Peptides against a protein of PDB entry 7K3S. Designs and how they scored, part 1

Scores and structures below are computed, not measured.

Target 1, 60 residues: chain A of PDB entry 7K3S
Amino acid sequence: MEELSGKPLSYAEKEKLKEKLAFLKKEYSRTLARLQRAKRAEKAKNSKKAIEDGVPQPEA
Positions, changes and structure headers below are counted from each chain's first letter, unless a header gives other numbers.
Peptide ipSAE is a variant of ipSAE made for these designs: the mean of its two directions, with the distance scale d0 fixed at 1.0 Angstrom where the peptide's residues are scored. Compare it only between designs on the same protein; published cut-offs may not carry over.
A fold fails the geometry check if it doesn't show the stated peptide or something in it is severely misdrawn.

## One batch from the design tools (peptide; aimed at target 1 Y28)

Design b1_p8_1 (made by RFdiffusion4)
Pose (drawn by RFdiffusion4):
Structure b1_p8_1 (pose): chain A 60 residues (1-60), chain P 8 residues (1-8)
Amino acid sequence: as target 1 above (60 residues)
Amino acid sequence: LEELKEEL
């Protein structure tokens, strides 16, 4: 399910690698997706296809 | 998004 990224890292290095870079990768694809979808749908109501979003965290 | 990319 998950991917084990970071074998030779100590407790703190691994802590920071998982938590910081995961938050960043999420909010990168997340904000990009929120605004990109709002952009295409508002210019012209088009048939949407796919998005992996599910649980929203009050974001606008 | 540019700031997040720089931190990544």

Design b1_p8_1_s1 (made by RFdiffusion4, then SolubleMPNN; from b1_p8_1 with K5L E7K)
Fold by OpenDDE base, seed 5:
Structure b1_p8_1_s1 (fold): chain B 60 residues (1-60), chain A 8 residues (1-8)
Amino acid sequence: as target 1 above (60 residues)
Amino acid sequence: LEELLEKL
């Protein structure tokens, strides 16, 4: 086990890593929200189709 | 993201 004896990160390097982590968390949350909206839209399409196939449309 | 990673 080589000890990851990485030199202690400077204050500036730690702040840069915190900024990178905050950005990554923001992009993750944005992507997750997009995925959740897409899944809801897919379920809504499937439910609408199931209702439309279950109700005889009155011929106009 | 990549450009932010490369500026290390």
Scores: peptide ipSAE 0.061, ipTM 0.690, DockQ to the pose 0.124
OpenDDE base, seeds 1, 2, 3, 4: peptide ipSAE 0.055, 0.060, 0.060, 0.054; ipTM 0.674, 0.687, 0.689, 0.676

Design b1_p8_1_s2 (made by RFdiffusion4, then SolubleMPNN; from b1_p8_1, 3 letters changed)
Fold by OpenDDE base, seed 1:
Structure b1_p8_1_s2 (fold): chain B 60 residues (1-60), chain A 8 residues (1-8)
Amino acid sequence: as target 1 above (60 residues)
Amino acid sequence: LEELLKKL
């Protein structure tokens, strides 16, 4: 295991990394919620198409 | 993410 023999991060550097990780966690959660909504909307569209294609068109 | 926070 390469010991990442970097100088110990200062308190300020650690806090800045925690802030970056909190931001990344927030953006991940927002993206996941968008993906879940998109998947639900796709399922609803596919269900609506399956109903529309299953209704006999009124013969003109 | 949580594992990376534990390393800080």
Scores: peptide ipSAE 0.067, ipTM 0.692, DockQ to the pose 0.074
OpenDDE base, seeds 2, 3, 4, 5: peptide ipSAE 0.053, 0.054, 0.046, 0.055; ipTM 0.653, 0.656, 0.640, 0.658

Design b1_p8_1_s3 (made by RFdiffusion4, then SolubleMPNN; from b1_p8_1, 3 letters changed)
Fold by OpenDDE base, seed 2:
Structure b1_p8_1_s3 (fold): chain B 60 residues (1-60), chain A 8 residues (1-8)
Amino acid sequence: as target 1 above (60 residues)
Amino acid sequence: LKELLEQL
């Protein structure tokens, strides 16, 4: 068992690490939401294309 | 983000 032989973090250092962690969690959630929107948009595009390729375009 | 990391 490696003893975590680090100097005990001050109260101020702990609060700063909590702020850093909160920021990282927020940016992660924002990125995840963007990725999920992109995947839904790709699925919707592919479904729209499958409908358009199945409808005879009226030749003008 | 960079400024927050430089403060470590």
Scores: peptide ipSAE 0.058, ipTM 0.669, DockQ to the pose 0.130
OpenDDE base, seeds 1, 3, 4, 5: peptide ipSAE 0.057, 0.058, 0.051, 0.058; ipTM 0.663, 0.667, 0.652, 0.671

Design b1_p8_1_s4 (made by RFdiffusion4, then SolubleMPNN; from b1_p8_1, 3 letters changed)
Fold by OpenDDE base, seed 5:
Structure b1_p8_1_s4 (fold): chain B 60 residues (1-60), chain A 8 residues (1-8)
Amino acid sequence: as target 1 above (60 residues)
Amino acid sequence: LEELLKQL
């Protein structure tokens, strides 16, 4: 195993990596929230269709 | 993301 003998990161490099990680976590959370909304919208469409196919439309 | 990576 090659030891990752990278020079110890400076304080500034560590803070920059923390900033990058915080940004990535924010974008992940935003993407996850979009996915969850899309999945809810799909479920709502499928549930509406299942109700519409299961209820005889009252003839007006 | 790419813009943040370019700031290295």
Scores: peptide ipSAE 0.062, ipTM 0.676, DockQ to the pose 0.127
OpenDDE base, seeds 1, 2, 3, 4: peptide ipSAE 0.061, 0.061, 0.059, 0.055; ipTM 0.673, 0.671, 0.668, 0.661

Design b1_p8_2 (made by RFdiffusion4)
Pose (drawn by RFdiffusion4):
Structure b1_p8_2 (pose): chain A 60 residues (1-60), chain P 8 residues (1-8)
Amino acid sequence: as target 1 above (60 residues)
Amino acid sequence: ELEELEEE
């Protein structure tokens, strides 16, 4: 399911690698997706296809 | 916000 990224990292290095870069990767694709979808739907109501979003964390 | 996230 998950991917084991970071074999030779100590406790703190690994802690920072997973938590920081995962938060950043999530909010990168997250904010990009919220605004990109709002942009295309508001200009003209088009037939949406796919998005991996599921649990929202009150974000606008 | 995307630029800030890339810089971090």

Design b1_p8_2_s1 (made by RFdiffusion4, then SolubleMPNN; from b1_p8_2, 5 letters changed)
Fold by OpenDDE base, seed 3:
Structure b1_p8_2_s1 (fold): chain B 60 residues (1-60), chain A 8 residues (1-8)
Amino acid sequence: as target 1 above (60 residues)
Amino acid sequence: RVKELLEK
């Protein structure tokens, strides 16, 4: 049993952890939104290719 | 561990 007998976190230490947690939540939300946009863009590209491969290009 | 997160 490693004694978690660390001094209780000061108010300032708790506020710094809350700030770090808020930052991490913000970066997570931004990353998730980027991933969701990338997945939608990939689906749109694949759908465009499937249409382009299925439409006879008018020979010039 | 929590101290190391506060020092960075």
Scores: peptide ipSAE 0.068, ipTM 0.687, DockQ to the pose 0.138
OpenDDE base, seeds 1, 2, 4, 5: peptide ipSAE 0.068, 0.055, 0.055, 0.055; ipTM 0.687, 0.656, 0.654, 0.653

Design b1_p8_2_s2 (made by RFdiffusion4, then SolubleMPNN; from b1_p8_2, 4 letters changed)
Fold by OpenDDE base, seed 3:
Structure b1_p8_2_s2 (fold): chain B 60 residues (1-60), chain A 8 residues (1-8)
Amino acid sequence: as target 1 above (60 residues)
Amino acid sequence: KLEELLKK
């Protein structure tokens, strides 16, 4: 058993890890929101196309 | 700044 006898992280190392985690959480939330918007936009595009293919265009 | 902290 390698005892992970890692020296306790200093206060500065803990704060650096908190900043890293806060950044990662922010980027995750942004990416998730982009993915959700993209899926909604794709559904809206597909719904619009289904309406356009189902409505006889009035000949001008 | 924060991205540089992730690389160090």
Scores: peptide ipSAE 0.091, ipTM 0.738, DockQ to the pose 0.203
OpenDDE base, seeds 1, 2, 4, 5: peptide ipSAE 0.087, 0.088, 0.084, 0.089; ipTM 0.727, 0.728, 0.723, 0.729

Design b1_p8_2_s3 (made by RFdiffusion4, then SolubleMPNN; from b1_p8_2, 4 letters changed)
Fold by OpenDDE base, seed 2:
Structure b1_p8_2_s3 (fold): chain B 60 residues (1-60), chain A 8 residues (1-8)
Amino acid sequence: as target 1 above (60 residues)
Amino acid sequence: KLEELKKL
């Protein structure tokens, strides 16, 4: 067992890691929201094409 | 964005 015998992180190092983690969580949430919007936009484009190909044009 | 992580 490699003892991860790194010196115990100081209070300041722990707070710095918490701030980094909070930033990464925020960027993850923003990226997830962009992905969800992109998937909704793609579904809306595909549904418009399916409606256009499925309506018989009224013969003039 | 990555530069903000380097400043922390």
Scores: peptide ipSAE 0.075, ipTM 0.689, DockQ to the pose 0.233
OpenDDE base, seeds 1, 3, 4, 5: peptide ipSAE 0.074, 0.075, 0.072, 0.072; ipTM 0.688, 0.687, 0.681, 0.689

Design b1_p8_2_s4 (made by RFdiffusion4, then SolubleMPNN; from b1_p8_2, 3 letters changed)
Fold by OpenDDE base, seed 3:
Structure b1_p8_2_s4 (fold): chain B 60 residues (1-60), chain A 8 residues (1-8)
Amino acid sequence: as target 1 above (60 residues)
Amino acid sequence: VLEKLLEE
């Protein structure tokens, strides 16, 4: 097993990596929430079209 | 934001 012969990360480097990871997790969660909202919106749009195509529009 | 964090 190739020992990861890298110098141990300093405390400051570890904290910086934690901040980068926290930011990445936040952006991932935001993107996932947007994707889930978009999927729900497309389902709602398709359901609305199926109702509109099934109801005779009142002639104005 | 991420790119600036990666360049330090």
Scores: peptide ipSAE 0.068, ipTM 0.710, DockQ to the pose 0.202
OpenDDE base, seeds 1, 2, 4, 5: peptide ipSAE 0.067, 0.068, 0.066, 0.067; ipTM 0.712, 0.711, 0.707, 0.712

Design b1_p8_3 (made by RFdiffusion4)
Pose (drawn by RFdiffusion4):
Structure b1_p8_3 (pose): chain A 60 residues (1-60), chain P 8 residues (1-8)
Amino acid sequence: as target 1 above (60 residues)
Amino acid sequence: EINIEKLK
């Protein structure tokens, strides 16, 4: 399910690698997706296809 | 299509 990224990292290095870079990767694809969807749907109501989003965290 | 870029 998950991917084990970071074998030779100590406790703190691994803590920072998982938590920081995951938060950043999520919010990168997240904010990009919220605004990109809003952009295409508002210009013209088009048939949407696919998005992996599910649980929203009150974001606008 | 909506292609969402992800960081590796």

Design b1_p8_3_s1 (made by RFdiffusion4, then SolubleMPNN; from b1_p8_3, 5 letters changed)
Fold by OpenDDE base, seed 1:
Structure b1_p8_3_s1 (fold): chain B 60 residues (1-60), chain A 8 residues (1-8)
Amino acid sequence: as target 1 above (60 residues)
Amino acid sequence: ELKIPVLP
């Protein structure tokens, strides 16, 4: 097993990686929330079409 | 915009 003999990351490099990870988690959560809103909007459009195709308007 | 510094 080749021990990944990379020099131990400095404190500053570890903090930069933590910051990068926090940013990626934030962008993931933001994208997921957008996707969930889009999926709800799509369901609301599909439900409107199902009502329009199923009710003959009574002609007055 | 969070400017993540590129690691060298």
Scores: peptide ipSAE 0.111, ipTM 0.747, DockQ to the pose 0.037
OpenDDE base, seeds 2, 3, 4, 5: peptide ipSAE 0.107, 0.106, 0.109, 0.073; ipTM 0.744, 0.742, 0.747, 0.717

Design b1_p8_3_s2 (made by RFdiffusion4, then SolubleMPNN; from b1_p8_3, 5 letters changed)
Fold by OpenDDE base, seed 3:
Order: C-alpha cells, then sequence, then structure tokens
Structure b1_p8_3_s2 (fold): chain B 60 residues (1-60), chain A 8 residues (1-8)
C-alpha cells in the first residue's frame, strides 16, 4: 500500500477544494436543469409538429 | 507540488 506520500493539505487548501467542489456541483446542477428543460422543450416541439402534420390543411 | 486550481 503506497502511503499517499503527499504532505497533508493545509486548512486553506482544503477550504479551496471545498469551494471548488461546491462551485462544480452548482454548475453541474445548473447544466443538468438546462438539459432537462431543453429535452422537455424538444418533446413539446415534436408533439406540435405531429399535430400540424396530422391536420388537413384547408384547401384554398 | 499539486497546484490547486483557483476558482474561476
Amino acid sequence: as target 1 above (60 residues)
Amino acid sequence: ELEIPVLP
């Protein structure tokens, strides 16, 4: 078992890592919410096209 | 030495 021969991270380094992790979690959650919204919007567009292609255009 | 990347 190689001892993780790194000096223990300082308090300041640990706090920077916690802050970085919190930021990355926030950006991940934001990106996931955007993706889920985009997928819902795409499904709603595809359902509108399926209705439009199924309505007989009134002959002019 | 592992340089910890600063927050953007």
Scores: peptide ipSAE 0.099, ipTM 0.740, DockQ to the pose 0.030
OpenDDE base, seeds 1, 2, 4, 5: peptide ipSAE 0.095, 0.081, 0.084, 0.077; ipTM 0.743, 0.715, 0.719, 0.722; seeds 1, 2 fail the geometry check

Design b1_p8_3_s3 (made by RFdiffusion4, then SolubleMPNN; from b1_p8_3, 5 letters changed)
Fold by OpenDDE base, seed 2:
Structure b1_p8_3_s3 (fold): chain B 60 residues (1-60), chain A 8 residues (1-8)
Amino acid sequence: as target 1 above (60 residues)
Amino acid sequence: ELDIPVLP
């Protein structure tokens, strides 16, 4: 087991790492929400095309 | 060093 025998991080270094981690988690969640919206929008476009190609228009 | 900008 490689002992990660790095000098113990100071209190200030630990708080700075917590802030960086909180920011990264926020940007990750925002990016995931955007990706999920994009994926839903693509599915909705593909479903509309499948209905348009599959319904015989009633000749008026 | 990863300079992740801390947004205010």
Scores: peptide ipSAE 0.100, ipTM 0.743, DockQ to the pose 0.040
OpenDDE base, seeds 1, 3, 4, 5: peptide ipSAE 0.085, 0.098, 0.085, 0.077; ipTM 0.718, 0.738, 0.722, 0.721

Design b1_p8_3_s4 (made by RFdiffusion4, then SolubleMPNN; from b1_p8_3, 4 letters changed)
Fold by OpenDDE base, seed 3:
Structure b1_p8_3_s4 (fold): chain B 60 residues (1-60), chain A 8 residues (1-8)
Amino acid sequence: as target 1 above (60 residues)
Amino acid sequence: ELKIPKLP
């Protein structure tokens, strides 16, 4: 087992990693919310198209 | 040294 021969991360380095992790978690949550909104909007568009393709336009 | 990337 190679001893993890890195100097222990300083307090400041650990805080920077925590800040980076918090930022990435925030951006992930924001992206997930956008994706879920996009999927709902796509489903709503596909449902409208399925209604439009299923109604015979009355020939005038 | 592990260069931690700056936060955006």
Scores: peptide ipSAE 0.092, ipTM 0.716, DockQ to the pose 0.030
OpenDDE base, seeds 1, 2, 4, 5: peptide ipSAE 0.051, 0.058, 0.083, 0.061; ipTM 0.622, 0.644, 0.701, 0.683

Design b1_p8_4 (made by RFdiffusion4)
Pose (drawn by RFdiffusion4):
Structure b1_p8_4 (pose): chain A 60 residues (1-60), chain P 8 residues (1-8)
Amino acid sequence: as target 1 above (60 residues)
Amino acid sequence: EELKELAE
């Protein structure tokens, strides 16, 4: 399911690699998706296709 | 591109 990214990292290096870069990767694709969908739907109501979003964390 | 710059 998950991907084991970071073999030769110590406790702190690995802690920072997973938590920081995952938060950043999530919020990158997250904020981009929220605004990109709002943009296309508001200009003209188009038939949406796919999004991997599921659990929202009150974000606007 | 503009939205990617905001996300960065």

Design b1_p8_4_s1 (made by RFdiffusion4, then SolubleMPNN; from b1_p8_4, 5 letters changed)
Fold by OpenDDE base, seed 4:
Structure b1_p8_4_s1 (fold): chain B 60 residues (1-60), chain A 8 residues (1-8)
Amino acid sequence: as target 1 above (60 residues)
Amino acid sequence: DELEKIAR
């Protein structure tokens, strides 16, 4: 493992990194909620199609 | 489950 030979981050740089991490976590949670909603909507569409294709049309 | 644990 190459030692990351960078100068130690100042207190202000560490706080700015924590703020960026908090923002990234918030955007991740929003994206996850959208993905879960999309997956539920897709499952609902597929279940409706499976019911429509599985009902034998009454032969007239 | 793992993704939900990271999002909390």
Scores: peptide ipSAE 0.147, ipTM 0.706, DockQ to the pose 0.337
OpenDDE base, seeds 1, 2, 3, 5: peptide ipSAE 0.147, 0.138, 0.142, 0.150; ipTM 0.714, 0.710, 0.703, 0.719; seed 5 fails the geometry check

Design b1_p8_4_s2 (made by RFdiffusion4, then SolubleMPNN; from b1_p8_4, 4 letters changed)
Fold by OpenDDE base, seed 5:
Structure b1_p8_4_s2 (fold): chain B 60 residues (1-60), chain A 8 residues (1-8)
Amino acid sequence: as target 1 above (60 residues)
Amino acid sequence: KELEEIAR
């Protein structure tokens, strides 16, 4: 096992990495929420279209 | 500032 002989990160470098990680977690959660909303909206459109396509529109 | 540079 090669010891990861990297210099120990300074306190400032560790705090910067924590901030980066917190940001990435926030953006991930935001993207996931958008995806879930889009999937729900697509399902709602498909269900509405299936109801509308199943009702014979009165021929004008 | 630094977090905006990561977001680009």
Scores: peptide ipSAE 0.120, ipTM 0.732, DockQ to the pose 0.064
OpenDDE base, seeds 1, 2, 3, 4: peptide ipSAE 0.118, 0.117, 0.119, 0.118; ipTM 0.724, 0.718, 0.728, 0.726

Design b1_p8_4_s3 (made by RFdiffusion4, then SolubleMPNN; from b1_p8_4, 4 letters changed)
Fold by OpenDDE base, seed 3:
Structure b1_p8_4_s3 (fold): chain B 60 residues (1-60), chain A 8 residues (1-8)
Amino acid sequence: as target 1 above (60 residues)
Amino acid sequence: DELRKIAE
């Protein structure tokens, strides 16, 4: 077992890591919400295109 | 930018 021979993180280092983790969790959640919105938008575009390809355009 | 400010 490699002894985790690292000095215990100071209180300040632990708080800095918590802040980094909170930021990363926020950016992950934002990115996930954006991805889910993009997937819904692609589904809506594909559904609209399937309807448009099935409606005969009125000849001008 | 925010990650750099936290990393300093």
Scores: peptide ipSAE 0.092, ipTM 0.734, DockQ to the pose 0.058
OpenDDE base, seeds 1, 2, 4, 5: peptide ipSAE 0.090, 0.089, 0.087, 0.090; ipTM 0.730, 0.730, 0.727, 0.729

Design b1_p8_4_s4 (made by RFdiffusion4, then SolubleMPNN; from b1_p8_4, 4 letters changed)
Fold by OpenDDE base, seed 3:
Structure b1_p8_4_s4 (fold): chain B 60 residues (1-60), chain A 8 residues (1-8)
Amino acid sequence: as target 1 above (60 residues)
Amino acid sequence: KELEEIAK
């Protein structure tokens, strides 16, 4: 076992890593919310197309 | 930008 002979991270380095992790979690949550919204919007578009293909357009 | 500022 190679001893993880890295100097223990300073308090400042640990806080910096916590800030980076908090930022990444925020961006992950934002991206997930966008993805979920996009999937709902795609389903709504596909449902509209299925209705449009099923309704005879009134001849103009 | 924000991650790079956190990285400084």
Scores: peptide ipSAE 0.072, ipTM 0.729, DockQ to the pose 0.056
OpenDDE base, seeds 1, 2, 4, 5: peptide ipSAE 0.066, 0.064, 0.066, 0.068; ipTM 0.717, 0.713, 0.718, 0.720

Design b1_p8_5 (made by RFdiffusion4)
Pose (drawn by RFdiffusion4):
Structure b1_p8_5 (pose): chain A 60 residues (1-60), chain P 8 residues (1-8)
Amino acid sequence: as target 1 above (60 residues)
Amino acid sequence: ATLEELEE
């Protein structure tokens, strides 16, 4: 399911690699998706296809 | 890309 990224990292290095870069990768694809979808749907109501979003964390 | 570079 998950991917084991970071073998030779100590406790703190690994802690920071997972938590920080995962939060950043999430919010990168997240904010990009929220605004990109709002942009295309508001200009003209088009047939949406796919998005991996599921649980929203009150974000606007 | 930038995040992959930081992971490397």

Design b1_p8_5_s1 (made by RFdiffusion4, then SolubleMPNN; from b1_p8_5, 6 letters changed)
Fold by OpenDDE base, seed 4:
Structure b1_p8_5_s1 (fold): chain B 60 residues (1-60), chain A 8 residues (1-8)
Amino acid sequence: as target 1 above (60 residues)
Amino acid sequence: EEIEKLRK
């Protein structure tokens, strides 16, 4: 067990860390939502290509 | 802005 050999954080230091953590969680959630949209957009593009390559054009 | 506030 590494003894947490750090001086106890002041109330002000704890509040500053809570604010940093809240900000980091918000930026993480925004980044995750962007990644999920990008993955969905890529699947939609690949599905459209698979339909276009899989339909024999009727020779008119 | 918010990142800069967290660096002060």
Scores: peptide ipSAE 0.081, ipTM 0.714, DockQ to the pose 0.159
OpenDDE base, seeds 1, 2, 3, 5: peptide ipSAE 0.081, 0.080, 0.080, 0.079; ipTM 0.715, 0.712, 0.714, 0.714

Design b1_p8_5_s2 (made by RFdiffusion4, then SolubleMPNN; from b1_p8_5, 5 letters changed)
Fold by OpenDDE base, seed 3:
Structure b1_p8_5_s2 (fold): chain B 60 residues (1-60), chain A 8 residues (1-8)
Amino acid sequence: as target 1 above (60 residues)
Amino acid sequence: KEIEELLK
Protein backbone atom coordinates (compact mmCIF):
# COMPACT_ATOMS: atom_id res chain seq x y z
CA MET B 1 0.00 0.00 0.00
CA GLU B 2 1.61 3.26 -1.03
CA GLU B 3 0.55 5.39 1.88
CA LEU B 4 -0.37 8.65 0.21
CA SER B 5 1.52 10.32 3.09
CA GLY B 6 1.15 13.57 1.18
CA LYS B 7 1.47 16.52 3.55
CA PRO B 8 -2.03 17.89 4.33
CA LEU B 9 -2.90 20.63 1.85
CA SER B 10 -2.31 24.12 3.25
CA TYR B 11 -5.25 26.50 3.66
CA ALA B 12 -4.08 28.38 0.53
CA GLU B 13 -3.89 25.14 -1.53
CA LYS B 14 -7.42 24.16 -0.37
CA GLU B 15 -8.78 27.60 -1.34
CA LYS B 16 -7.03 27.37 -4.76
CA LEU B 17 -8.62 23.91 -5.28
CA LYS B 18 -12.07 25.30 -4.28
CA GLU B 19 -11.63 28.11 -6.84
CA LYS B 20 -10.60 25.57 -9.54
CA LEU B 21 -13.63 23.39 -8.69
CA ALA B 22 -16.00 26.41 -8.73
CA PHE B 23 -14.64 27.43 -12.15
CA LEU B 24 -14.96 23.85 -13.49
CA LYS B 25 -18.58 23.63 -12.21
CA LYS B 26 -19.37 26.98 -13.90
CA GLU B 27 -17.86 25.85 -17.23
CA TYR B 28 -19.65 22.48 -16.98
CA SER B 29 -23.01 24.23 -16.35
CA ARG B 30 -22.37 26.66 -19.24
CA THR B 31 -21.44 23.79 -21.59
CA LEU B 32 -24.50 21.76 -20.52
CA ALA B 33 -26.79 24.77 -21.14
CA ARG B 34 -25.21 25.25 -24.62
CA LEU B 35 -25.67 21.55 -25.43
CA GLN B 36 -29.34 21.64 -24.31
CA ARG B 37 -29.94 24.81 -26.38
CA ALA B 38 -28.23 23.25 -29.42
CA LYS B 39 -30.41 20.08 -29.13
CA ARG B 40 -33.57 22.26 -28.89
CA ALA B 41 -32.46 24.34 -31.91
CA GLU B 42 -31.77 21.13 -33.88
CA LYS B 43 -35.26 19.80 -33.05
CA ALA B 44 -36.78 23.16 -34.08
CA LYS B 45 -34.91 23.26 -37.45
CA ASN B 46 -35.89 19.64 -38.21
CA SER B 47 -39.56 20.36 -37.34
CA LYS B 48 -39.52 23.50 -39.56
CA LYS B 49 -38.00 21.53 -42.46
CA ALA B 50 -40.63 18.78 -42.07
CA ILE B 51 -43.39 21.46 -42.33
CA GLU B 52 -41.75 23.13 -45.38
CA ASP B 53 -41.40 19.74 -47.17
CA GLY B 54 -45.09 18.96 -46.39
CA VAL B 55 -46.67 22.28 -47.49
CA PRO B 56 -47.11 22.70 -51.27
CA GLN B 57 -45.44 26.04 -51.98
CA PRO B 58 -47.96 28.30 -53.72
CA GLU B 59 -46.63 28.63 -57.26
CA ALA B 60 -46.08 32.35 -57.84
CA LYS A 1 -6.44 31.67 -20.62
CA GLU A 2 -8.53 31.63 -17.38
CA ILE A 3 -8.09 27.82 -16.85
CA GLU A 4 -4.35 28.09 -17.58
CA GLU A 5 -3.99 30.90 -15.01
CA LEU A 6 -5.82 28.80 -12.39
CA LEU A 7 -3.53 25.80 -13.15
CA LYS A 8 -0.31 27.85 -12.40
Scores: peptide ipSAE 0.083, ipTM 0.720, DockQ to the pose 0.215
OpenDDE base, seeds 1, 2, 4, 5: peptide ipSAE 0.082, 0.080, 0.080, 0.083; ipTM 0.719, 0.720, 0.716, 0.719; seed 5 fails the geometry check

Design b1_p8_5_s3 (made by RFdiffusion4, then SolubleMPNN; from b1_p8_5, 6 letters changed)
Fold by OpenDDE base, seed 3:
Structure b1_p8_5_s3 (fold): chain B 60 residues (1-60), chain A 8 residues (1-8)
Amino acid sequence: as target 1 above (60 residues)
Amino acid sequence: EEIEKLLK
């Protein structure tokens, strides 16, 4: 068993890790929201195209 | 940039 006999993280190191984790959670949430929006936009474009391909354009 | 500033 490698004893992870690492010195306990200082208060400053713990606060720096909390800041890193908060940033990572924020970027994850932003990326997830972008992905969900992109999937919705893709469904909307595909539904619009299916309507346009199914409606006879009135000949002008 | 912002991630690299946090990693220093």
Scores: peptide ipSAE 0.099, ipTM 0.746, DockQ to the pose 0.211
OpenDDE base, seeds 1, 2, 4, 5: peptide ipSAE 0.097, 0.096, 0.096, 0.099; ipTM 0.744, 0.747, 0.744, 0.745

Design b1_p8_5_s4 (made by RFdiffusion4, then SolubleMPNN; from b1_p8_5, 5 letters changed)
Fold by OpenDDE base, seed 4:
Structure b1_p8_5_s4 (fold): chain B 60 residues (1-60), chain A 8 residues (1-8)
Amino acid sequence: as target 1 above (60 residues)
Amino acid sequence: EEIEKLRE
């Protein structure tokens, strides 16, 4: 275990790090939700194309 | 913007 031989953080430095961590968690959750929606939309598009390419066009 | 405001 590397001893984190740093000076003890002040109360203000600890609160600033908590705010940074809360912000990063919020942005991570927002980005993850966007990625999950994009992956679902891509799967839905690929499934629709696979059905359209599998139907023989009626010859006119 | 918000990330840079947290670096000050």
Scores: peptide ipSAE 0.094, ipTM 0.749, DockQ to the pose 0.190
OpenDDE base, seeds 1, 2, 3, 5: peptide ipSAE 0.094, 0.091, 0.093, 0.093; ipTM 0.750, 0.746, 0.749, 0.749

Design b1_p8_6 (made by RFdiffusion4)
Pose (drawn by RFdiffusion4):
Structure b1_p8_6 (pose): chain A 60 residues (1-60), chain P 8 residues (1-8)
Amino acid sequence: as target 1 above (60 residues)
Amino acid sequence: AELEELAE
């Protein structure tokens, strides 16, 4: 399910690698998706296809 | 590009 990224890292290095870079990877694809979808739907109501979003964290 | 800059 998950991917084990970071074998030779100590406790703190690994802690920082998972938590910081996962938050950043999420919010990168997240904010990009929120605004990109709002952009295309508002200019013209088009038939949407796919998005992996599910649980929202009150974001606007 | 603008949306990528906001996401970064």

Design b1_p8_6_s1 (made by RFdiffusion4, then SolubleMPNN; from b1_p8_6, 3 letters changed)
Fold by OpenDDE base, seed 1:
Structure b1_p8_6_s1 (fold): chain B 60 residues (1-60), chain A 8 residues (1-8)
Amino acid sequence: as target 1 above (60 residues)
Amino acid sequence: EELEEIAR
């Protein structure tokens, strides 16, 4: 185990790291929610195309 | 994997 012989982080440095972590968690959750929405929208588009291609066009 | 553990 490499002892991370780094100077103990000050209280202010620890709080700044907690703020960065909270920000990254928030942006991750926001990105994940966007990805899930995009995947649902893609599935809905593919389902709509499959219905449209399956309807016989009225012969003119 | 690590990012999924952080997001729980």
Scores: peptide ipSAE 0.123, ipTM 0.721, DockQ to the pose 0.155
OpenDDE base, seeds 2, 3, 4, 5: peptide ipSAE 0.112, 0.114, 0.107, 0.110; ipTM 0.755, 0.741, 0.735, 0.749

Design b1_p8_6_s2 (made by RFdiffusion4, then SolubleMPNN; from b1_p8_6, 4 letters changed)
Fold by OpenDDE base, seed 3:
Structure b1_p8_6_s2 (fold): chain B 60 residues (1-60), chain A 8 residues (1-8)
Amino acid sequence: as target 1 above (60 residues)
Amino acid sequence: EELEKIAL
């Protein structure tokens, strides 16, 4: 068992890591929400195209 | 930018 031969992180280092983790969680959640919105928008576009390709355009 | 500010 290699001793965890690191000095215990200071209180300040732990708080800085918590802030980094909170930021990363926020950016992950924001990115996930964007991805879910994009997937919904893509599905809506594909559904519109499937309706348009299924309706014979009246020849003018 | 915010991550770099936290990284410092």
Scores: peptide ipSAE 0.100, ipTM 0.762, DockQ to the pose 0.060
OpenDDE base, seeds 1, 2, 4, 5: peptide ipSAE 0.094, 0.093, 0.089, 0.093; ipTM 0.755, 0.752, 0.744, 0.753

Design b1_p8_6_s3 (made by RFdiffusion4, then SolubleMPNN; from b1_p8_6, 3 letters changed)
Fold by OpenDDE base, seed 5:
Structure b1_p8_6_s3 (fold): chain B 60 residues (1-60), chain A 8 residues (1-8)
Amino acid sequence: as target 1 above (60 residues)
Amino acid sequence: KELEEIAR
């Protein structure tokens, strides 16, 4: 096992990495929420279209 | 500032 002989990160470098990680977690959660909303909206459109396509529109 | 540079 090669010891990861990297210099120990300074306190400032560790705090910067924590901030980066917190940001990435926030953006991930935001993207996931958008995806879930889009999937729900697509399902709602498909269900509405299936109801509308199943009702014979009165021929004008 | 630094977090905006990561977001680009």
Scores: peptide ipSAE 0.120, ipTM 0.732, DockQ to the pose 0.064
OpenDDE base, seeds 1, 2, 3, 4: peptide ipSAE 0.118, 0.117, 0.119, 0.118; ipTM 0.724, 0.718, 0.728, 0.726

Design b1_p8_6_s4 (made by RFdiffusion4, then SolubleMPNN; from b1_p8_6, 4 letters changed)
Fold by OpenDDE base, seed 5:
Order: structure tokens, then sequence, then C-alpha cells
Structure b1_p8_6_s4 (fold): chain B 60 residues (1-60), chain A 8 residues (1-8)
């Protein structure tokens, strides 16, 4: 059994890792929200096109 | 900018 003799992280190293994790969680949430908004916008555009293509354009 | 501050 290789003892994972990783030196215990100092208090400062643990706080730095918590800050990194908090940042990554924030950026993940922001990116996810953007992706979800983009998918909703795409669906809304496709639904509008399907309605517009189904309405006979009045011949000018 | 925040990533660079955390990476330091």
Amino acid sequence: as target 1 above (60 residues)
Amino acid sequence: EELEKIAA
C-alpha cells in the first residue's frame, strides 16, 4: 500500500483551494446559464420560423 | 483577471 504521504495542506493552501473552487463554481454557473439561454433562444427562433413559414406571406 | 490572481 503506497502511503499517499501527501504533506497535509497548510491553512493558507486550503483557503487558496477554497477560493479556486468558489471561482470555478461561479464560472460554471455563469456558463451553464448562458448555454441554457442560448438553447431557449434557438428554440424560440425555430418556433417563430415554423409559424412564419406556416403563414402564407401575403403576395405583394 | 480573477483567474490570474487565484493562479498566483
Scores: peptide ipSAE 0.090, ipTM 0.744, DockQ to the pose 0.059
OpenDDE base, seeds 1, 2, 3, 4: peptide ipSAE 0.090, 0.087, 0.086, 0.086; ipTM 0.745, 0.741, 0.738, 0.738

